# Peptides against a protein of PDB entry 7RZF, part 152

Target 1, 358 residues: chain A of PDB entry 7RZF
Amino acid sequence: PFQEEHLKQLYKIVPIKDIRNLYVTFPIPDLQKYYKSNPGHYLGHLIGHEGPGSLLSELKSKGWVNTLVGGQKEGARGFMFFIINVDLTEEGLLHVEDIILHMFQYIQKLRAEGPQEWVFQECKDLNAVAFRFKDKERPRGYTSKIAGILHYYPLEEVLTAEYLLEEFRPDLIEMVLDKLRPENVRVAIVSKSFEGKTDRTEEWYGTQYKQEAIPDEVIKKWQNADLNGKFKLPTKNEFIPTNFEILPLEKEATPYPALIKDTAMSKLWFKQDDKFFLPKACLNFEFFSPFAYVDPLHCNMAYLYLELLKDSLNEYAYAAELAGLSYDLQNTIYGMYLSVKGYNDKQPILLKKIIEKM
Target 2, 358 residues: chain A of PDB entry 7RZF as posed
Amino acid sequence: PFQEEHLKQLYKIVPIKDIRNLYVTFPIPDLQKYYKSNPGHYLGHLIGHEGPGSLLSELKSKGWVNTLVGGQKEGARGFMFFIINVDLTEEGLLHVEDIILHMFQYIQKLRAEGPQEWVFQELKDLNAVAFRFKDKERPRGYTSKIAGILHYYPLEEVLTAEYLLEEFRPDLIEMVLDKLRPENVRVAIVSKSFEGKTDRTEEWYGTQYKQEAIPDEVIKKWQNADLNGKFKLPTKNEFIPTNFEILPLEKEATPYPALIKDTAMSKLWFKQDDKFFLPKANLNFEFFSPFAYVDPLHSNMAYLYLELLKDSLNEYAYAAELAGLSYDLQNTIYGMYLSVKGYNDKQPILLKKIIEKM

## One batch from the design tools (peptide; made by RFdiffusion4, then SolubleMPNN)

Design b2_p18_1_s1 (from b2_p18_1 with N2T H7T I8L I9E)
Fold by OpenDDE base, seed 2:
Structure b2_p18_1_s1 (fold): chain B 358 residues (1-358), chain A 18 residues (1-18)
Amino acid sequence: as target 1 above (358 residues)
Amino acid sequence: ITYFEATLEGNIKLEDIF
């Protein structure tokens, strides 16, 4: 267990690769026994969220961070870590203190809102989808994985324990959230910019690093993190599939797309899946406009239009991706192309959102 | 994205530092 001397530490690490990373870590209790509620996954889902009002969205808007990962990691026996990891821009490397301030502002927002049962339900539903449609692991890998999991879970639960959430435990969420405090922080900054500025070498790999205590003033600044009005909980993910029915193959099913609608304004081709038998579909739309590429001005306007459209749809992109949906928008010489792919159940919702922004 | 079993890319394991 980390003693006070191990807390409030800053590590400056020289990587071999040209990477810039920030790791903000918090020692937490071993949560393995709480796998049915998985409070660390709940917090990781929110802290690692990429939608509007998320931590990443704000840090990205400032040009400081490219990517963010949040969640629990196994430690030694009897404790875990909660980690917030970000990929830093060159500018972000200069603003690490402010980045961490924003992390604590987001954590403070989570405290203020309290545990949300609907968020837990979304995590549960997403994990259920992932479990149901997980690829068959290679038998050797799977057996080794199961053997490892058997050390942690009852035999009857081993197949499901990693995926199936059963219990909403707001008390455990609050318990973990209470460990995410500045007084409990360990910070690692990974950058080549620390080359020649280190005084220690790691024993196993010879990694050069410097360890410093975080100044009490900085800790106090983080402790006094206010509510930043830019941070919001995510909206409900409307794209999570609930219907997984596989329709029977029609007797008249063709091995190629059949023209099922032919009008002056539209043609529709359809092919039923005869191979995969998944509750998934691919919707592809080609829009034709005689004006799209008539001249350079119209070409540029069509480009600008799609860029604006894509920007307006960014609010749905992450939620759709989490739910196993994707979309693509491209300019074509004849107009534009739209594709919607993934679980078929909520594709109409995503398609409607796209069309409403068009 | 949720952090599952990510380790530092390169020769540094977080376990060695943390």
Scores: peptide ipSAE 0.037, ipTM 0.680, DockQ to the pose 0.013; fails the geometry check
Fold by OpenDDE base, seed 3:
Structure b2_p18_1_s1 (fold): chain B 358 residues (1-358), chain A 18 residues (1-18)
Amino acid sequence: as target 1 above (358 residues)
Amino acid sequence: ITYFEATLEGNIKLEDIF
């Protein structure tokens, strides 16, 4: 375990690649024995969330961060790390202290709200879907993976233990949250901007870095992180599929799309899945307007319309993606194209949201 | 991105620093 001398450290690292990354890491207990509740996954789901009121949403709104990853990682024997990793903008590189303040404000929000059983249930349901519909792994890779994890799980649970949540343990969530404190932080900043400003070289890869103690005043600033009113727990994910029924193949099923509706304003083509037998559908809509490409002004207006529409749908995009739904909106020379793909059960909900914003 | 194991992109692994 890290001693006090290893905590509250800042590492400035020179990468080979032109990347800007921030790693905020916390030593945590080994959570492997708690795989049935997986409190690190619960926290990673919330901290890594991309919806409205999320940590990432706020940091993006500031122009400081492009992407965020939250979760647990294996450490040395007997402990793990909880990591918050962000891709930094050039501006974000100048605001690292404030980015980390926002991280602690979000963590403080999680403490204030307490563990939510409905969030655990969503994680459970999402993982169950992922397990049920996971791609066939290569047998050799899968057997090697299973052999590795047999040391940690009962044989009967080895196939499911990584995916299937069983127990809501608010006590363990709180225990991990109690480790996510400024006094327990290790920070790494990865940027080429540190070239020529380092004083150490890593032994194995020759990575140049500088190690500094984080000032006590900065630690205290993070310890006094107030509740930021912009941070909110996510809303319930309405897109999580619950019905996985596959309809029988119709006797008259065609190998190609058949015209099933023809009206003055619309044509509908349909093809039943005859190959994959998944509870998934692809909905494709092409909208035609004689005005879409009539002149440069109308073309630009059609472009701006779709950009505004996409922006208005951002609140649903991440929740849909987590639930295995996606949409695409594109300008065409004839108008616009809309695609909705994924599990069929909640596609009508996503489609309705799109149409309500149009 | 929810539960991705944070991998250090570049010439350094997290395990080498932390």
Scores: peptide ipSAE 0.032, ipTM 0.674, DockQ to the pose 0.013
Fold by OpenDDE base, seed 5:
Structure b2_p18_1_s1 (fold): chain B 358 residues (1-358), chain A 18 residues (1-18)
Amino acid sequence: as target 1 above (358 residues)
Amino acid sequence: ITYFEATLEGNIKLEDIF
């Protein structure tokens, strides 16, 4: 376990690849025994969220961060880490203190709101979907994984323990959240900009780094992180499927799409799935406009329209992705192409959101 | 995304430093 001397440390690390990364890590207790509630996954889901009012959304808006990952990681025996990892822009590399301040502002928001049972329920439902529709793993890899998991879980739970959440434990969420404090932080900055500025070498890989104590004034700034009004909890994910019914194969099911509707304004083709037997659908729409490609001006306007439409849909993109839904929008020489794919249950909701933005 | 969903392609094992 890390002692006080190992906390509040900054590591400047020289990468082999041209990457810029920030790792903000917190030693936490071993949570293995709490796998049924998985408080680290709850916090990782929120801290790693990409929707409006998320940590990533704000850091992206400032041009400091491209991607964000949050969650628990295995540590040495008897402890774990909670990690917030971000991909830094060149500008973000200059604003690391401010980025970490925003992390603590978001964490403070989570403290102020307290544990939310509905968020736990969403995590539970998402994990249940992921488990139910998990792709077939390679037998040898799967057997080796199971053998490893048997050290941590009862035999009856070994297949499900990583996926199935059963217990909402707000006390454990608060316990982990209480470890996410500036006095418990370890920071690593990975950048080639530290080349020739390091004084230590890692034993195993020869990684060059410099270790520094984080100044008490900086720790105090992070401890005094206020509530940033830009941070909000995510809205409920309306795209999480709840109905997984597979309709029976129609007697006249064809191996190719059949024309089921033919009107002056629309044609509709349908093909039932005869191979996968999943509660999934692919909705493909081609919109035709005589004006889409009539001249360079109209082409550019059609392009700009789709770019604006895509931007306006960003608020739903992450929630849809988490729920196993995706959409695609493309310009065509005849107009526009729209595709909606994934679990069929909530596709009408996503499609309605797209149409409302159009 | 969550840490479990992320593939860190980086050749840096933080476990050796942390």
Scores: peptide ipSAE 0.046, ipTM 0.704, DockQ to the pose 0.014
Fold by OpenDDE base, seed 1:
Structure b2_p18_1_s1 (fold): chain B 358 residues (1-358), chain A 18 residues (1-18)
Amino acid sequence: as target 1 above (358 residues)
Amino acid sequence: ITYFEATLEGNIKLEDIF
């Protein structure tokens, strides 16, 4: 267990690779026994969220962070860590204190809103989907993983325990949130900019680092994190599949795509799946425009149009991805290509959102 | 994304910096 001397510490670490990372870590109790409610996953889902009003959205808007990961990590016996990890821009490296302030503002927002059962239900549903359609892992890796899991879960639950949520426990969510405080923080900044500014060497890998106490003034600044009105809980994920029905193979099903519609304005090809038997579909659209590549100006306008379209769709991209949906938009010499892939149930919703932005 | 998801994707080789 970390004593007080191990808390409120800043580590400046020199990487071998040219990377800029921030790790904000909190010692938390061992949550393994709470796997049925998995409060760390609930918090990781929200803190690691990438949608509008998320922590990442704000940090990206400032140009400080590229990516964000939030969640629980295994520690030594009897404790875990909650980690918020971000990939820093060059500018973000100069604003680490303010980045962490925003983290605490988001955490304060989570405290103010309290645990949301609908968010838990989404996590449950997402995990159920992931479990149900999990690809077969490589046998060697899977066996080793199961052997490790058998130490923590009943045999009957070993296959499901990592994915299936059963119990909404707001008390445990609040308990973990109570550990996510400035007085309980350990910060690591990884950057080559610390080269020649370190005074310690790690024993195992020879990693050069400097350890410093975080100033009390900075801790106090983080403790006084206000509610930032830019932070909002995510909206409900409308893309989570609920219908997994696999339609029977039609008697007239062809081994290759068949032309099922041929008009002056459109051709439609269709092939039913005869191999995978998954509730998934792939929709591909090729749009033709005589103006797309007529001259350099039109080509550039078509490029800019798709870049703007992609940007306008970012609000849905993450929610779709979580739900096992993806889309792709590409310029072609004849116009535009659109692809929508994943679970078929909510593809019409995503497609509609794309078309509404076009 | 969650730490769990990032680990599954193999993107986080968190070498125990700590």
Scores: peptide ipSAE 0.047, ipTM 0.719, DockQ to the pose 0.017

Design b2_p18_1_s2 (from b2_p18_1, 6 letters changed)
Fold by OpenDDE base, seed 3:
Structure b2_p18_1_s2 (fold): chain B 358 residues (1-358), chain A 18 residues (1-18)
Amino acid sequence: as target 1 above (358 residues)
Amino acid sequence: IVYSEATLEGNIKVEDIF
């Protein structure tokens, strides 16, 4: 267990690769025995969320962070870590203290709202979908994984324990959330900007680093993190599939796409899946405009339009991706290409959101 | 994104420093 001397530390690390990362880590109890409730996954889902009012959305809006990952990680025997990892912009590297302040403001928002059973239910439903449609792992890798899991789970639960949430435990969520405090923080900043500014070398890989105590004033600033009105809990994920019905193969099913609609403004081709038999579909749209590639100005406007459209959809894209839906938008010589892929049940909802932003 | 072992693209096992 980390003693007090190991807490409130800042590590400045020189990477081999040109990367800028921030790791904010908290020692937490071993949560393995609580796998049925998985309070660390609940918190990771919220802290790592990318929707409106999320931690990432706010940090992106400031130009400080590109990506965010949150969740529990295995530690040594008898403890785990909760980690918040972000990819830093060049500007974000200058604002690490304020980034961490925003992390504590979001954590404080989670304390103020308390554990939400509906969020747990979404995590449960998402994991159930992931389990149900999990790709067949290679037997050798799977057997080795199962052998490791057998040390932690009852034999009857080994196949499901990683995916199936069963118990809403608000007490355990609060217990983990209570460990996510400035007094329990370890910070690592990874950047080439620390080259020639380090005084230690790691023994195993020769990684150059500097260790510093975080000033008490900075810790106190994070301890006094107010509620930031920009932070909100996510809305319910409308993209989570509930209908997994596979329609029967039509007698007239063609091995290639058949033209099923031909109008002055549109052609529609359809092919039923005859191979995979999954409750998934691929919707592909090609939009034709005589103006899209007429001159460099129109090409640039079409490019900018698509970038703005993607930006306006980013918040929905994450919720859709979690639910096994994806979209792609591309400029073409003739106009624009749109693809919507994944579980067919909620594709109309995602498609409607895209079209409403267009 | 929720943390998974697969998301550690970095060659730096930050774990060895922590």
Scores: peptide ipSAE 0.097, ipTM 0.736, DockQ to the pose 0.015; fails the geometry check
Fold by OpenDDE base, seed 5:
Structure b2_p18_1_s2 (fold): chain B 358 residues (1-358), chain A 18 residues (1-18)
Amino acid sequence: as target 1 above (358 residues)
Amino acid sequence: IVYSEATLEGNIKVEDIF
């Protein structure tokens, strides 16, 4: 159990690899018994969100962070950690205090908004989808995994406990959120820039590090984190599939794509899935333009257009990915290629969003 | 991204320092 002496500590760690990482960690109670509500996953979903108004979106906009991961981690017996981990840019390494301030501003936003049942429902629905369409594990690996989780879950729930959310517990969300305070923080910065500036060596791997107390003034700055108006809760994820109906295989199903539409402006090929029987589709569009590569100027304009289009679609990319949808946009020598893949139910919505940005 | 055990497999086990 972490005592006060273990809190408000900064670790400067020298990596073997050329990496720059920030770990902001909070000791939390053991949440294993609350697996049906999984409050740590709820908070990890929001803190780790990548959409507009997210923590990552703001930190990326400042050029300080590339990636962000948030969530609960197992600790030693009787406690867990909540971790916010970011990949730092070179500039971000100079702004660690401000990055952490933004983390606390986002956490303060979550306190101000309170627990959202609709967000829990989205997490529940996403987990249900993941469970339903879980890839077949190797029997030995599966058996070993089940044997491991039998220590944590009732036998009857072992197959489902990791995926099925059942109970919205706003009280537990608030309880965990109350542990995400500056007075409860442990910070690690991983960078080669600390080489030759360390005074300790970790016993197991020989990792060189320095431990420092975080100044009380810095803790107080984080405690006084205001509401940053740039932070917003995510919008509802419109891409979460709800219809998983698989159409019967047509009697005239072809082993190859069949031409089902032929017009002056478009050709359409279709192949029904005869192998996987998943409620998934792949939509592939090839756009042909006589102007795409007529000269270097048009080629560069076509490239720039796609880069701008991709950038304009970033707001949907994460929500689509969470829902098991993806898109790809590529320049071709004849024009443009678009692919939309994943669960078929909400593909028309994503396709419409793409077309609206075109 | 939501934290999962798989996300940390490649990087320094900062776990032992914490």
Scores: peptide ipSAE 0.092, ipTM 0.732, DockQ to the pose 0.014
Fold by OpenDDE base, seed 2:
Structure b2_p18_1_s2 (fold): chain B 358 residues (1-358), chain A 18 residues (1-18)
Amino acid sequence: as target 1 above (358 residues)
Amino acid sequence: IVYSEATLEGNIKVEDIF
């Protein structure tokens, strides 16, 4: 158990690799017994979200952070950690205090909104999808994993406990969220810029570090984190599949794509899956324009158009990815290429969003 | 991204310092 002396600490760590990372960690109670509600996953989903109004979106907009990971981690002896980890830019390394302020502003937003049952339901649905389509592990790996899980879960639940959320527990979400406070923080900054500025060596790996107390003024600044109007809860993920029906193989199914539509303006080829039998599809569109690449000006205009289109679609990219959908947009010498891949159920929704932005 | 044990395996086990 971390005592007060272990809290409000800053660690400056020298990496072997040229990396810049920030770890903002909070000691939390052991949540293993609450696996059916998994409040740490709920908070990790929101804090680690990448959509509009997310913590990452704001930190990226400032050029301070490239990536963000949020969630619970197992600790020793009946403690866990909640971790917010970010990959820092060179500029972000200079703004660590402000980055952490934004983290606490987002956490304050979560407190203000309170636990959302619909967010829990999305986590439940996403986990159910992941469970249903989990790749078969290698037998040796699977048996070893199951043996490990048996240490934590009843035998009847071992296969499902990691994936199936059953209980919405707003009280537990609030309990964990109450541990995410500046007075409970441990900060690690990983950067080569600390080389020659350390005074300690870690016993196990020989990692050089410096430990400092975070000034009370800085803690107070974080404690007084106001609501930042840029932070919003994510919108509902419209791309989460609900229909997993696999259509029967047609008697006339061809081993190659067949031309099923031929018009003056469009050709359509179709091939049914005869191998994988998954509720997934790949939609590929090639658009032809006689104005594409006629001259350098048109080429640049076509490039800029796609860059703007991609930028306008970024709001859907993360939600689609979470739901097992992806899209790709590319310039071609004849015009444009579009691909939509993943679970077939919500592909029409994503395709419509793309077309509406075109 | 939601933290999973797999996500941190590639980085320095900062965990051992904590």
Scores: peptide ipSAE 0.067, ipTM 0.724, DockQ to the pose 0.014; fails the geometry check
Fold by OpenDDE base, seed 1:
Structure b2_p18_1_s2 (fold): chain B 358 residues (1-358), chain A 18 residues (1-18)
Amino acid sequence: as target 1 above (358 residues)
Amino acid sequence: IVYSEATLEGNIKVEDIF
């Protein structure tokens, strides 16, 4: 258990690789016994969210952070960590105090909104999908994983316990959220900019670092984090599949794509899956334009158009990815290529969103 | 992204300093 002397600490770490990372960590109780409600996953889902009104969205808008990861991590016996890890830009490295302030503003927003049962239900549904369609792991990896899980879960639940949420426990969500406070923070900044400014060496890897107490004035700034009106809870994920029906193989099913539509403006090929029998589809569209590659100006305009289109779709990209949907947009010599892949149930919704932005 | 142990394998084990 961390004593007061271990809290409110800043570690400046010199990496071997040219990386810039911020780790904001909070000691939390061991949550393993609460696996049926998994309050750490609920908070990780929200804090690590990438949609509009998320923590990452705001930090990216300022040019300070590229990526964000949030969630629980195993610690030593009897405790865990909640970690918020960000990849820092060069500018973000200069604004670490402000980045952490925004983290506490987002956490304060979560306190103000309180636990949301619909968010828990989405986590439950996403985990159920992930479990149902879990790829077969390599036998060695699978056996080793099961052996580890058997230490924490009843044998009857060992296959499902990591994925299937059963209990909405707002009290436990609030309990974990109450540990995410400035007085309980441990901060690590990883950057080569600390080279020659360290005074300690880690025993195992020889990593050079400096440990400093975070000033009380900085802690107070974070404690006084107000509600930032830019932070919002995510909207409901419309892409979560609910229908997993596998259609029977048609008697006329061909081993190759068949031309099912042939018009002056479009050709359509279709192949039913005869091998995998998954509720997944691949939609591929090739768009032809005589203007796409006519000259360098049109090529650059077509390129910029796709970059702007991709940017306009960012609001859906993360929610789609969580739901096991992906899309790809590419320039071609003849025009544009669009691919939509994943669970077939909500592909029409994603496709409609893409077409509405085109 | 939600934190998983797999997500950290590429980064410095800051664990040893914490």
Scores: peptide ipSAE 0.079, ipTM 0.730, DockQ to the pose 0.014

